# Designs tried in a protein design run: peptides against a protein of PDB entry 8BZL. Part 42

Target 1, 228 residues: chain A of PDB entry 8BZL
Amino acid sequence: SYDRAITVFSPDGHLFQVEYAQEAVKKGSTAVGVRGRDIVVLGVEKKSVAKLQDERTVRKICALDDNVCMAFAGLTADARIVINRARVECQSHRLTVEDPVTVEYITRYIASLKQRYTQSNGRRPFGISALIVGFDFDGTPRLYQTDPSGTYHAWKANAIGRGAKSVREFLEKNYTDEAIETDDLTIKLVIKALLEVVQSGGKNIELAVMRRDQSLKILNPEEIEKYV
Target 2, 242 residues: chain B of PDB entry 8BZL
Amino acid sequence: SRRYDSRTTIFSPEGRLYQVEYAMEAIGHAGTCLGILANDGVLLAAERRNIHKLLDEVFFSEKIYKLNEDMACSVAGITSDANVLTNELRLIAQRYLLQYQEPIPCEQLVTALCDIKQAYTQFGGKRPFGVSLLYIGWDKHYGFQLYQSDPSGNYGGWKATCIGNNSAAAVSMLKQDYKEGEMTLKSALALAIKVLNKTMDVSKLSAEKVEIATLTRENGKTVIRVLKQKEVEQLIKKHEEE

## One batch from the design tools (peptide; made by RFdiffusion4, then SolubleMPNN)

Design b1_p10_6_s1 (from b1_p10_6, 4 letters changed)
Fold by OpenDDE base, seed 1:
Formats: C-alpha cells, sequence, structure tokens
Structure b1_p10_6_s1 (fold): chain B 228 residues (1-228), chain C 242 residues (1-242), chain A 10 residues (1-10)
C-alpha cells in the first residue's frame, strides 16, 4: 500500500527519512546546553514572539521531572509527544524504583522511542533533536543530546538547530574550566554562545538554569540582561 | 520531488512535511476566522460563505461550535474534517468531566486535540487534517483564553489572531489596533468588524456573512452567546459611521 | 570537537 511511511535503506545504506528529519531539526530555532560544575544551563532562541502571542505557550524549554529539563529543535508538535512520554516515564520510575530517573536513563528512553519510529512501518521519524540536562541523584550535572535517529551522547556543551554549527564552534573555542568555574560564568557562556546567532540581545533568548538541589528556574529578560 | 508530494507522512530532502504545508495552504483559502481576547470576555468572528436560503435558520452558527459550557471553537478548512475534530473535542471534554468531575482546562483540551492532529502527520495511512481552529474559553487557572491550532498539531495562545483567507493581513491589522490591557469586549467587537471588513473580499460587509460569538462570565458562570443578526448589523452600522 | 562522553552502558 502506497500510503505507508517507510523508512528504508537506500542502496548506499542511508536512511533518508532520518537524514531528512535531521534537516527539519536544522531549520528549528537554536538551542544550546552547557554543563557547569554545579549547574546546567539551557538557552533557546526565541522566535520573535508575535506581539499578540502569549509567551507562556511558546516555551521551548520544559521540565521532564524535578531534576531533568529539555530543550529541543525541530517540530514542536513532535516534541510535545516526546515530552509527554518522557514525563510519564519519569513519574513511573519514581513510583516503581522509588528514585528519580538519571539523566542518562531518561535520555536513553527518549532515544529508544525515537529509534523505534525510524524502524516501524507506518511511522516517520521524529523531526526533533533534544538537549536534555539535569542532575543525577548523586548531584552530578549531566547534559545529553539526542537526534531523530535515536542516537544519544553525553556532552560538556552542545547546540542544536539552525545556528548550531556556529554556536558549537564558539563553544569549542571558549568552553574551558575557567569559563565554567562559577554559575554566573557558565550562564554568561551560554548567553554569549547564543548571541553568535541571535540578534537583539537578551530579548530574544530564553534561558533556563538548574542548580544542584534546586528546581528549574527560567530567567526573565531582566535577569538575562544582567549577564550580557 | 513529486514523490514527496504524494505521500502523507514523509519528510522532503529539505526536512519539510509537504502534506502539512499543503493542508495549511488549503486553509488559507477557507473563510476567515478571527479571535480576540478582551479583559471581560473573548470572541470569535467567522466569515459565513454558504448562505443558502433553504438552510434551517435554527442553526445559529455554521462555523462556531460550542465544545462545553466553558469553551467554543471556530474552524477554517475542510468541513468534514472540522466536524470530526469538533466532535472529538466534545468527547474529550466530556470524558474529562466524567473522570474528574470538573471542566477540562482550556489548554489541556487544545493540547489533546493537537496530539491527535500530530498523529495524523506522523502515522502512515493517514493524511493531515485540513483544518485550523480557534478556541475560546474560560477556566479557573488562566481566565479568558484564546488559542490557535494548525494541521501540524502546533498551537499557541493569543491575545488576537486570525486563520483562513487573508489571515496575514488580518493579523497585521490586529497588531496595529490591539491595545494591551485596554481591550474591552465592546472594543474587541468593533475591532473584529473593522478587520473583517478589510479582509473579506466583499464590497460591503453584511451581517448575513458574519458569525460572531462571545464568551463572558456572568454571576460566576460562563455564557457563550452567538450574536443575533440584528446585533451584528448594529456593529457594522457603527463601523460605517466612524 | 567537544568530547562526547561515551554513554554509560548499563
Amino acid sequence: as target 1 above (228 residues)
Amino acid sequence: as target 2 above (242 residues)
Amino acid sequence: PLPAEPPAVE
């Protein structure tokens, strides 16, 4: 039947639908994640919120659990599905294991979900990459990235979306132990990285900070401007 | 290139979902729907294109649907698809009410439908819904609310927005004239008429071609009212006198 | 390239 989405191998061994999903990610707003010593920071390019749009509904950084948050690039509706599944898993884990998920665990779960959608007939890949940050129960800060293929890795810093290449190049040059020595410096690093691709300063960025043993904090524009 | 146009749930080489884009394009040719949030209420205004004399006048609204006691929606796009989605919205709302013994929060209802829409973009053997919706509602969490959703399953909250024909021009006008914090329902109604008058490709706006619904709170209850033709005529007349 | 830490294979 011609109507089935089939992710199949090309003669050259490529999964074109996965590659094309990655192209969808590249069109998404830029997101950056940085792991500090005792802090994890996510920054996202705010698309110019239409003046009449409620900013509350445009958030691209979301909590998966008290100890884990995620930013994404790509298809927003696809991301919502992934986020919902991840949240359910986080709660299930708390109920069954009596501990919160590790950042790696939930990343692996998301990655597995994505991978299944690359292999199952009648489904297309998710058109999203995600930066997943948080703290393990032992207090270790973590940053993971996952892509439409279901591949995931741990990072010190990374970026996804339209400006990811430029942001990554910046991070490769500027991510040092000195640059992340303090929470404030780590936040500044993220902001500087985003400013490589985002115009008009702090007004066009969303920034979320999670410190050790603290809840996710989304910074307001005024707070962001203090770091610029 | 044509192979990607015919399949419902595949990415193009450029990472585009053409079937979703084509659905959105189709909606661009549908009748105009406006939503405006005010301090004391929220409204929907929709273009009525099919004026058949033989239609039983008992049906007050062709494009505006009551979803529950606290929410209504307007649709732009394929009527049959809209009927399916509006029915689903009602079912979701009723199931929630039955389960939790309270009305479903507005955003949660919108999200539930958007997940269905998204599924039709991701699962094979289905096409995207050729429908965009505007939702108006009230809940105890956020008060009066206005949402927009599209065939992709994306949604957003708005102070004012437009879908359907000439939506971009309408949105531009709304941006210019919408005054944050000062919008009364009365002023919102006037603004709706103003925008429709300019965006509808008609020489003269008539009450027969416009449906307007308001959602207000009276004595702690939500009231959804479709304006009578005479009321719409008065609004149009007032606009013409200005 | 920022070194990716290999995923902890549990």
Scores: peptide ipSAE 0.000, ipTM 0.627, DockQ to the pose 0.022
Fold by OpenDDE base, seed 4:
Structure b1_p10_6_s1 (fold): chain B 228 residues (1-228), chain C 242 residues (1-242), chain A 10 residues (1-10)
Amino acid sequence: as target 1 above (228 residues)
Amino acid sequence: as target 2 above (242 residues)
Amino acid sequence: PLPAEPPAVE
């Protein structure tokens, strides 16, 4: 009976709705994030776009601000709500503080938002995890991950979604200082990590790169194939 | 598991929102609606099920709604829910126009409604809307556009798609016959009739059972037109001759 | 725009 309530503890101390939201994330397409020396890279598994679907409307990686981007796994509609609120906060911060948000700041904002939806009666948790990457104003590359519970942590590399376990295992073995020595090597690492779970090679990968003092760049399939 | 079916906005143990899935299932029993994007226009074609002779006003369009001068939509699902959502779309579009002194971009209107739909899946005491929509429109950013949205608040752009009864079969046919880059509005109309003829459980397709609207650009203005019954009859006749 | 992955309607 307790597992049916939105935001109540079970007798054994579980928040089942949060755990079940995490199960929704595990069904999502795989996303990977890697922090390099002077680069952050996000990669996402492209589900086979239906032949008649407009690819433009299938974006798994989005900008939150000029210096921050996000990938997610889980419920797309839930993600859109989080993204919109985060974008508003980024703009508000620029207006009030006269500086862009730090990656940690916006991550904490998103995490706090998620947490509130786990505690408020009459609201279900967000069914998403997110990888948030970007650069702080001092030029430091950052990667954060957040989950439906509202927890967040900083990472060197991480993955979320259905293939996250395999991708994380790969990254744990292959993430070294040598492997991220250059921007190209960092990109290659992300692609290799995704290829552990993506069957059809570079055509089914979306890759985004952000370098210091540069805008988010989405790589085209031809650019991705150069790294395979 | 039967026990999670009764509450509207909770995750199942498997991470599913069953109420959203059930809403989508309900839409599968609604009348068929097609959308096809062409190079020179976009169209909606919808099954008209309730031809009640006693209906006083020939509702020119039971399922196709004009939203503003540049957009229209078609609905599949619960009629009352559809009425609420179409009214909201109109209000959103007008508020945007008032605020910015320009028409709302097509995707922004779709997204605004999808955020409302999503909210009804997340907040307690509400059920998901039992409605899917097809949107057709034109804007200066992307030209002619076709979108589909569902009860979850998800949406996507399409070259051609179908919602409602036999939608899977219709989509399969569209995938086979849709010629990318070569689709004219004329060919799109013919394709719509072809698909409806095969997907509607009728022995003979009649103009009374089909509503078609086209969206085109003429002299720098968007023109939304519901085809007259005679025009639909001609399209059906042409299809039968082929 | 976030891709409309439909919630996995099983």
Scores: peptide ipSAE 0.019, ipTM 0.732, DockQ to the pose 0.052; fails the geometry check
Fold by OpenDDE base, seed 5:
Structure b1_p10_6_s1 (fold): chain B 228 residues (1-228), chain C 242 residues (1-242), chain A 10 residues (1-10)
Amino acid sequence: as target 1 above (228 residues)
Amino acid sequence: as target 2 above (242 residues)
Amino acid sequence: PLPAEPPAVE
């Protein structure tokens, strides 16, 4: 019997398909997010781009709206679906509510989408975790994480993917008010955190910065090397 | 492990999608297709396996499909799946043209199909498409482009790449011989023949077993041309003389 | 443009 992809409870109350989706996330490239005072920073482990591959088509950090950015770990194709849905929702919100989404709102939307895919018959969970960063309209920097289950929480700093444990341990030790006192220090913190798991320094890091009332800026390799 | 092999596309305990992997394996047994981006054009070269003299219709191209005036693709994998996907690509391109009164950008067309592929990996009662595609195109945003997509719904832009049988070996050869910024369409054609000669499981490369299409710009228009057998023969001959 | 890394199908 070809069992329909159904996320069901085990006898002991586990949702195995969700847990297995989390295992897919753990195999993904490492992503880190840090909330500074007036800055949010996303960093992602850049896998060595194949020699003949166009780097333009390998982006792990994407804008959801002018005020929200997302990094993910796990299945890239799954992430694309989530990103597209989130972008549509951001635009819809602007049209219907006449204001941009809050970071929490769009995170909740994404989380709800993921949750539905854990409960709907004939669907498998999304194999992605996401770090969602941005600024609310009031200028407050935000960082959220969501996982395949559809859970989400706000963080000061966090990491996802294969190196998440090491990066998180680093952040737990080094995330202080002093470490995020300036934008530059915040960026340095993210880079240092990623360097715990990334080999060969700045060439293997993708870094995005969003400052208050500014658009998402993806740093070029030369800019990243200045912080190493 | 076997329990996850026979079911709808679900995660293994290790977080793998075995049905997608198996679809990719199926493509590995298909005829070789390669794409090469040049400064003055882009090309597809594909292995032609079914040479039936009794085919009434001179299929000029078995594996290369024109999608619109600015794009073509080559397919590796299950023919029936390929037909569905190529038709969908054409429909997407036409719908976009009707809606926006301009040709669909190359990457957008690729992405649209990749979203469909992805859906077939996520929804129950569906299997992944057993097809990988190479896309060649031109648009006003990025000029000449080459993309590859797989059953998972992932895609990427490439300067040169290969799908199907012996694709890994072909990619290795392309990496060695591809000269960034110096690749002319002429040199790309020569490289295509060189790679196919080494990767095809044939004793001797013949023009009847190779399909080549080029996409160029002439007088502000995209020209997609399938090379004639005689032209392919000349390319093969030239390679044999080197 | 959206990122193109294939999902690690293990």
Scores: peptide ipSAE 0.022, ipTM 0.622, DockQ to the pose 0.061; fails the geometry check

Design b1_p10_6_s1 (from b1_p10_6, 4 letters changed)
Fold by OpenDDE base, seed 3:
Formats: structure tokens, C-alpha cells, sequence
Structure b1_p10_6_s1 (fold): chain B 228 residues (1-228), chain C 242 residues (1-242), chain A 10 residues (1-10)
């Protein structure tokens, strides 16, 4: 019965709704993030778009602001709510503080939002994990991850979704200073990491790159194939 | 009508708040955190369980938070809940500073958060925070201080205490070895290592698995310092030689 | 600010 209560501890101290939300994330398409020296890269597994579905409508990588972007795994509808609120906060911060958000700031905002949905009755946890990447105003590249519980951490590299374990194992072995020495090497690392779990090569990968003082660039399939 | 699921904050027939007890149970599974008050300072020592190669090194301390210039805390329990509470502590401290042009007294900051924690146990539609905190601080009223708070909103001042995994055993060890009135920061550090070595579920205590922060006074200023890994290694080595 | 202990994600 405790597993049905949205915000109730089990006798053994578990929040089952949060754990179940994490299971929803594990069923999501794989996303990977890597922080390079002067670049941040997000890669996502393309869902097999139903033959009749417009591929343009399902973006798993989105900009939160000019200096911050996010990939997610889990419930797309939940992600939309989080993204919209984060975008509003980014704009509000620019108006009130006269500077863009730091990547940590907006991550903390998102994490706090998620946490509140784990503690308020009548709200279920968000079924979403997110990789948030970008540049702070000082030009420092950042990568953060959030999960349904509202936890967040900074990472050099990480993955979320169904293939996350395999991708993380790959990154643990292959993430070195040499492997991220250049922007191109960093991009290659992300692609290689995704290829551990994605079938059919570059056609099933969406890749986004943000360089220092540059806007988010989504690579086209032809550009991705050059790295494979 | 927000259907307050009445189950979250209701007394049992025997007068127990089960959700608070279950939150405390969750904390019992968290990494061990110690606090020790000395004559010349106060320290926090925390078990680091999450060691991942891909974590960004910018995280010098995962479990110890600076609240203001005069206070720090460590957390046992749900990290997301901890993040919310530590942020609230910082906001409370800052608001006080702005209003009174003085730093908030240590106990007053602790009580302010405890009131929030208590509210989450009393008002419908909310669950308790699954977090216990240790607070270390200095103020002009009481000097060096150590506090513990739990999900109920209860708090107490301590000379030495422990929260998280094996906390009861740790407290017992602290009671045996703590020398009232004679505790130096150096001896407190040694005691912390001794207790952690016995209470952590590890075959061998390593510096990578321990975070230690000290709070001291230097030239009329509070100094909060996280020990470097090498310093922790030396403390462990010294303990092994004894 | 020092980061919070990540919850033991089992």
C-alpha cells in the first residue's frame, strides 16, 4: 500500500514513487553528456520515430538559455514542464541580476522544483532525469545531472536512460585529458560512447555542441558521420 | 479541494508519528556523519560513499556545507531534501544579516530551520524531510557550538554526536573516549578517525572515503577549512600506528 | 558552497 502513496515513506524508509520515477527514466532513450576543455556535448539516442511522425517535433535536446542546454530521459510531457519553468527562470535572472544564469544555478532551480514534487501531496515526482550543460559567464564549461528525486551533481561526463550503465562504463574507461584535448576529440568521445548502445550508427544519434561564446549547434547526420 | 492524504501527519493510537519515524529510518541508512566540539574548535567528519571517477573534481566536499562565515553543516539522509534545507539555512542567515547587520546566532539559525522541519510534520499534504543535520558554528554568545537536528524538528546541543549509519555505536564510542574540558581539535580529529574506522562498513578506512571540516577562530575571524586528502591520510596513518 | 551528500542511490 505504501508504494501507492505519492509522498509517504515506507516502513524501511523508501520513497517508492521516487524510485518508480527513476524506473521510468531507465526506460527512456539514452542521453549522454561530456564536458570538454572548451566545449560541452550532448548526445541522445533517436527514438524510432513512427513512420508517420514528424521527426522535428521530438527534440530531446533543448536550449534553456543562450548559454545552457538540456537533454533528458523519461517522460516527455514532464520534461516540457521542467523546460518551460527553467526558461522562465533564466529570463527572470537576466532581468533581475543582469547576467545569465550559471549552469549550477539553473540546475539547482530544476533540482529544487523536482524535490518539491516529491514532498507535496497531490503531486507525483517528475519522471525525468536531465543532463544540463553550458558555460558560465566566465567561460567555464559545466555539466550537471538531475534525477526525479531532485538530486544534482556536477560531472565530467555522464549518461541517463536505458543504456546509461554501458555508456558510463565506456566513459569511465575512455574519459581522459587526452580524449578531450580538442573539440573534435570530445565530440568523437560522445559518439563512441553512444555507439555502445545505439544500433545503426550515426543515423540514430542526435548530437548538440556548445562551444565557449557560441550558441547551441545541433549537428546534422552528415556532420555526425564524419566523426564515426 | 487539495485532498490532504491524512496519513502523512497523523498520530497513531499510541501517539506516534510513523512518518517521522520512517524518515529517521531512512537516515539510518545514510553515510555516517560525526561532530565533535573541542576547546579550540569544532569539526565535522562525514563518510563519502559516492566515489565516481566521472564526478567533477570541483566538489571538494559532498556532505559538508558552508552556511555562512561562522557556520557549516553536514547532512545524513535524502540529498535532495538536504539541498533544499541547506539553501533555506543560507537564506535565513542572509536575511538576518541584512536585517540586523550582524550574523545570526548559531542556535537561532538551527531553531529557524527546525521550525520549518516541524511544520512539514504537522501540516497536511507534506511529508517530513528525510534529513538529519549536524551544525558547527561560532558566535559571540556561546563560542564554538555543535547541534544536531532530526526530521521531527527537534534539536540539541552536543559536545560530540553522530548521525546516519551506525550512529548509536558511534555515540557510544564518543561517550567513552570524549574527555570533557580537555578536548583539543587535534584530539578531536584523532577521535573522529577512530570512531569512523569502527563505524564505517569498510575493511580499511581510506582518505577518499572521509570528508573532514574544521571550524576555528583565527585573529578574531571564523575559519572553516576542509581538510585535504593528504591531511586525512596522515590522520588515518597515525591512527593505524597506535 | 560545499555540495550536499548525494543520497545513497541504491
Amino acid sequence: as target 1 above (228 residues)
Amino acid sequence: as target 2 above (242 residues)
Amino acid sequence: PLPAEPPAVE
Scores: peptide ipSAE 0.007, ipTM 0.535, DockQ to the pose 0.073; fails the geometry check

Design b1_p10_6_s2 (from b1_p10_6, 3 letters changed)
Fold by OpenDDE base, seed 1:
Structure b1_p10_6_s2 (fold): chain B 228 residues (1-228), chain C 242 residues (1-242), chain A 10 residues (1-10)
Amino acid sequence: as target 1 above (228 residues)
Amino acid sequence: as target 2 above (242 residues)
Amino acid sequence: PIPAEPPPVE
């Protein structure tokens, strides 16, 4: 009966709804994030965009602010809610503090939002994990991950979604200082990592790059193929 | 376990929202609706199931709703839920117009409703809407547009798509016959009839059982027109002759 | 997982 109740503790101390939300994330398309020296890169598996689907509306990488972007795995509709809240907070912060948010700040905000939905009666957890990347105002590249529980950590590289385990294993083996020495190498690392789980090369990958003092750039398929 | 089937706001052990899936399953049994984007317009075609001769109100369209001057939608699923959602769409569009003194962009209207749908999947005490929608519209940002949304609050833009009964088969046919970049509204209408003829479980497609609306631009204005029965008959006849 | 050092919690 405990697993039917909105996020309550089991006798064994488990929050089943949070764990089940994590299972929803594992069914999501794979996303990967890598922090380079002066670059952050997000890559996502494009689900086979139905031939008749507008690719514009299938984007899984979104900007939260000029200095922060996010990829997610799990329930797309849930993600939209989180993204909208985060965007509002980013703008509010700019207005009130007169500086853009740090990547950690906005991650913490998102994490807190998620956590509240694990504790509030009548609400289910968000069925999403997120990779949040960007630059702090001091120019430091950051990568954070958050999960349905509202936990968050900083990473050098990480992956979420259905292929996350394989991608993580690849990153653990191949993430070296040499592998991220240049922006191009960092991009290549992300692509190679995604290719562990994505079939048919660059056509099924969405890649976003944010360099220091530059806006988010989504690479086109032709640009991605150059790294393959 | 059937235990997870009864509550709308719980995940299954496998991370599934069964109530949302069941709502989508219910929509699969609803009348077929399809949308096709053309270069010079966009159309909706919907199956009309309830032809009651005794209906006093000449409903020009049972399943196609005008939302504002630039947008229309079709619905597959529970009629009562559809009425609530279509009314909400109209209210959102009107509020935006009043606030900004310009029509709401198509995608923003779709997103606003999708956020409502999503909320009904996450907040306790309510069930998901048993409704999928197709949206057609024009705005100055993206021109002619076609969107689909489901009970989960997910949406996507499409060149052509279908919801309701036999939607998977319809989508397959659309994928085969849709010519990217060469689709005229005339060809789209013909394609719509072709697909409906195969996907509707009727021996003969009749104009009485099909509603078609087109959205075009004339002299810088959006024109939403529901085809007359005679026009639909002509389209069906043309298809039968081919 | 390659953890980064947590930024100082301000």
Scores: peptide ipSAE 0.006, ipTM 0.622, DockQ to the pose 0.023
Fold by OpenDDE base, seed 5:
Formats: sequence, structure tokens, C-alpha cells
Structure b1_p10_6_s2 (fold): chain B 228 residues (1-228), chain C 242 residues (1-242), chain A 10 residues (1-10)
Amino acid sequence: as target 1 above (228 residues)
Amino acid sequence: as target 2 above (242 residues)
Amino acid sequence: PIPAEPPPVE
């Protein structure tokens, strides 16, 4: 029967399918998130868009709602499922509670979804980690990370994907109150962090910025080059 | 490694989905399909492999399927899987039309099918579809469009691409010869013939072994046309003279 | 990774 639980404990207590899903994430393009004072910034490594590919269809940063956006590392098709479910939940929350979701709420929702796919019969884990950023209704900037297991934590800064280790080491060294004192400095920090692992400079970076009471803004390559 | 090869689609220790990769390998042995986006239209060109003299029905198109008035697709891979997916595409398109009284946007149709494909990679008791698709279409949002999807449920928009046998070589040729912003449908047709002539494992390219469909706009309507054999012969002849 | 304090649960 192919309906067997595929995510089971090993004799030594490991959930191998979850661990292997985490390996899929490590093969993904690098994403970084940084929380500033009044800004949240997401940066993603642009894989060289294959010549003849339409850049419009290569989106690694997406809005979940007006106040929340997400970057991911891992399986793109898996991410699309999570994004769609999260968007529906954000809209449902607005209708039922009459307020937008908090960043923590939607993160918890996504985390719960992922966790269920680690425990449900006939389902494999999602092969994605996500960085979720945004503003709560009180104007507080937030950054969360989720992994294939369904765990989630709040961060000041974090990275996921192939270059995550190097980017994290950079952020641990360089994230200070002075480094995030202004929006521009925060953006510069993200770019510098990505440049630790991205070859060929600012042209291979996708950058998204969300400021308090503002919509998600994707920076164009020219805007990114100003910070380099 | 074999343990992950024989079961439902699960992750390997390295984070690979081998069943999806094997489905892609199977597609690599299928007949070649090309898609090329032009300024004034979009085309599909596909290899016909099943030319059996004893086939009762002359399939007008073996590999190219009309999805609705504004979209068509070509398939590479398992025929039975392709039939299921093409039927689903048609149903999705019709349901949208019924609900919204307008044709489904091209990318939305592609995404809807890709979500189905993805599900077959994640849910137990299912195997990945052994099919890649090229989609051509027109909508009011983005105009002429070309998409490719694979067994994983990933998709992308393309100016030109290839699936099936010798797809890597075909893509290399397309990269070399595709002129961004200057591609006419006429030039795209010539390019398709050029690439097929080099990538098909045939001694001589013949009109019997090639299917070509074009999607254009005429008087505010989408026109999907499968080229007649005579038209394909003329394209081949023109290529041989150059 | 630089942890942040979790927000209050709604």
C-alpha cells in the first residue's frame, strides 16, 4: 500500500523526511531578511535567469497581504501551495476578525500547515523554508522564519538557502543598532550580506522593502546599485 | 538510493525527489516540442513519432491540443498522462469561463495545472505525471505568452524553449539564434524548422514528422491554426535552400 | 542567527 505514512520516526528518533526536506532547502537560492527600526527588508539571490526565460515568472518574494511578505528557499512548487493558503487565510482573517493578520499569526498558520504535512499519512513535508516579514497593526516590524518541520521563531535578521551559513555569520557580526539606524543603512546591510555569497554583484539580487504603512516595494537593479 | 527510487515520491538524503527526476528523464526520451514567442504571435512545433500507416484516424494533431479559444499546448512524455492533464486544462478553462464570463488568463490556467502536478509529487498513492507541457496563449493582460511546466509543478514563461528529446541542444540553438524584440512569426517558424532539423533523430526532415501550430490575433480574436502539410513542406524547402 | 523576542499571542 502506497498510503503508508512516509514520515515516520527512525529507531534513533529521527524524522528523516523532515531532515531531507531541510536538505532540499539548503539547495535553494539564498534568501535574507532583516528587521530595521521602521523597515523590513528581504533579499534573494537571483539565479541567472536562463537566457530566454521571462523574468516576470521568476518571483521569489511575494506578498501575502498588504502588511506581510514572504521569501522562501527550496521547492518552488511547494512554496506556491503555501503562499496560496496563506493568502486565503489573510483574507479570511480580514473578513472574520475585521483586522489584518499579525505577522506572528500568519507565521503560526504556515508553521501549523507544514507540521501537519510531517504527520499526515500519505503526505511528504514541504521542501521549503520561509522568511516572513511585515508590520503588525501597531506598526511594529516583524521577521519570522519557518522550516519544513513547522517550527518558527522571530528574528532580528536571518538567512535561508544555500548561502545561509555565510550570510548568517555576516549578519551576526554586522547587525548593530547603528547598522539599522536608517532605512538606507538597513537596505545596505541586506545587500552586503547577500554579496557574501552572490557572485557578479547587485545585478543578481532581488530586493524587497516594506516600510511602516507602506506597500511592498521591489527595488529595480538601478536602485540596488545605488547601495553598492 | 534504491529505497527512494521504488516508493512514493519522497525526499532522498540529499533532498532530491527522485521520482520527479525520473519522470523528467522519461520526458527526455519523448518527441521534441518547441515553443517560440514572436512579436505578432506564438508557435508550437512538435515531432510526430507515431506515424503508423494502419492508424484508422488521421490524428490531425498528435501532440498539439487546443485548450480554449485563446490557448493551446504541446506535450512531451507519457501519452496517457498527457491526455488526463489536457482534459483537466480544458475543464479548468471552461469552469473559469462559466464563473467569470471571460476567458481564463494564461498564467492562471498554467498555475492551476501546476498545482495539480505538485500535488501528485506530495501526496501518497500518487506518482508524478510523466509529462512536460508547452503552453501558448494570448490574454489581455500580457498578450502573447509561452510557458513551460514540468512534473514537479514548476513553470516559467519563455521567449523560446524546448522539451523532450535533445531539448538541451535545441535550447542552445534557440539561445544563439533568437533575436529579442525582432522576432516575427515568420522568423520564428524558420527558426523552429532550423532547430528541429538539427535536433530530430531523422535523416531528413519531412512535413509528415512535424506538427506546427500558430496562435495569432486577427480582428480582436485569437486564431489558433495548425499548419497544413503543404505549408510545413514549404518551410522545410525554404530552410534547405538557405 | 539573531533571535528576537516573540510577539504576544493574540
Scores: peptide ipSAE 0.005, ipTM 0.624, DockQ to the pose 0.023
Fold by OpenDDE base, seed 4:
Structure b1_p10_6_s2 (fold): chain B 228 residues (1-228), chain C 242 residues (1-242), chain A 10 residues (1-10)
Amino acid sequence: as target 1 above (228 residues)
Amino acid sequence: as target 2 above (242 residues)
Amino acid sequence: PIPAEPPPVE
């Protein structure tokens, strides 16, 4: 049975383990990314934090470097491995090239890592998709997506996880130059997009913003409610 | 499909890692372990199942392990796997101390082990560890901490949680009785006994069947103490009188 | 720290 081998093609040319890893991503909490003019915004669905769970340990948005952050959907443990490797690469790049990574560079690194895990015997694909946002050193905002296959593309806006279809449909209708004209409007767009799939309003949303020449800022619930 | 159940590190058509799920199922049959965070300390309470009268060496802690001066853990699951993981935790903690001349932060130690667990779910020729852990600790960054990790390499911080047999029922009770901001170590100990008494399928809770460890701060030092049997008996007696 | 979403316990 070809579907039992980790990195083999089916007779029909399918990599079933990659497709099945994508199914794991679809079960993940929803994440959304939007590129504004001078801002990038990541939003994630907070799963109902179990009563008695420490919220600080449930971070779905992580910095890779000062100029790059990532949200993911899928297997959290897999994501941690990818994030750690990406962080090491960002630091290595600063040391060797004397400049921070471009968002495309680190995305390509992550994508190549994922691809290797789809081709190497004895390894399963990573069960994660990622939204990678940040600023290049020239001040250009960027948004990229990666999937378990190791493919990556640049986006103006995108979503991953269980509610991704509905969020993408919303973004396709509402992402305009006018809708991202200001930082506040861009943030509102992300929140509105997430509210398509998230119940109970701003309490179940984690939002992070990165403005040009600024560090990643995670908004508190009160700040999020101002945009609802 | 049954065909994915026997192979480690393979996704099902539905995106499931059955070997990880089966490892978690195995943990559900292990002895109960509780962790409770208080304002002035943190505790672990674990069920002792193997009271073999013939075991000469009263292992003071069958399920609770000191990791370093600032951290301890309790285990639920396969004993052999637990021994490997607890040893690895100690090694990681010591290597960090040697390298940085300060104790490893609690979450970093947890994460390091969780990365190992995750690797055993992703690389061929390995099975997941059939072990969940509760970690208690103190560090200068976050103070008293309680963490839980599972075979997937996932972890989380908790105010109170349970692993092993009847863990779902225990967690439900903890959610009902845990008072945020008002939890003292004394009240946490009482809560632990209350929950264990209800979740352990024993007619009477005895001190012989329960291990309790507390982690506190005294004079700027962490103190990890396993409660003596007499102290546990007193806690049980107080609970029975209420 | 990447919050460990509990792997979707299937």
Scores: peptide ipSAE 0.021, ipTM 0.616, DockQ to the pose 0.056; fails the geometry check

Design b1_p10_6_s2 (from b1_p10_6, 3 letters changed)
Fold by OpenDDE base, seed 3:
Structure b1_p10_6_s2 (fold): chain B 228 residues (1-228), chain C 242 residues (1-242), chain A 10 residues (1-10)
Amino acid sequence: as target 1 above (228 residues)
Amino acid sequence: as target 2 above (242 residues)
Amino acid sequence: PIPAEPPPVE
């Protein structure tokens, strides 16, 4: 059956393995990204950590470089592979070009990697979507999304995972120039967006903030509660 | 029969490459893109389907890519495949420029990519690219040019053509209305709007749903310009008044 | 900048 073939078109022109990978992403924990004026913010739904699981080991937001970070929805093991490859590329770029990657560049790299896994026999698509945020060298904040197909786009704001539809609907209504006028308002927007789908408030949200010329900061629960 | 459908690069008993045909079927579901060659320029007109409010405004053109100073392309089909191919086109063009210290001829760039596409139809373990491209360009050898390529690696030069949704109907309309030797860029733009209005599955054509790029020569330089929304609105309005 | 092509038609 065409749905079992990894890299084969169906008669109607579908790549079912890519579509099924997208379904896997839809089952993932929700992640949201918002680009502000001088800030980028990532928020993720904290999975109820099994009582015996070390919370430190499940980071859904990771740095790719000093100027770029990523959140993902979908298969954690797949994400690890993508993250590692992206980190190596970021370092390689610094060595060869003597500048950090642009957010678009590293997104394109990740997208190309994903695309190759949709076209090569013996490989399945990556079961992840990613929100990639950061600053270009010129200080421009960027937000990109990529999916299992390897497609990528730039966004002002977007969401991925199980609650993505509701979060996007919220963002479509509430993302305005006024809503992102300050860093604090931008952070508040992300939190409010996540609260559309996350139960039990700030305790179940992980939030990361990157400001211009600053490193990635993960907010602690107490800091998040100030915005709720 | 199913065995040939499941293998990417095998001939059927009838000599058909089903995976290539199925890739072409995927393209048929993509947004319409057309190209028209005029005496004084070339244009691409493409359907814009993604009008999401949260998209970053930096994307003035969703479907039209500048390849180099003398060439642009539009794509129909799988976006991720298109991104890979457009990147390859840019790399090929730059490598040629570096090696020969002159821009790559338009047809040569098209053929180089077509060879890559063809390879993905012949070598095991690969699927065809689910993408057709329209290329517009200018070179010193042939002047203004329009090409089309498909997943098989085939290509052709055209005076006017269309890919994507309702492409057959669009091509039929182009054949009827295209005036050989008398086509100005202005008339080509009007023709593009006329064809898109009939081929797009929309009740009313709007400027937000159409991307148009023109390639012209000014003072011995190629100029690639994406039309502003207001310009497209004027073209639509003019069409509605006719 | 690579113009954002529409997402692959679901």
Scores: peptide ipSAE 0.007, ipTM 0.523, DockQ to the pose 0.082; fails the geometry check

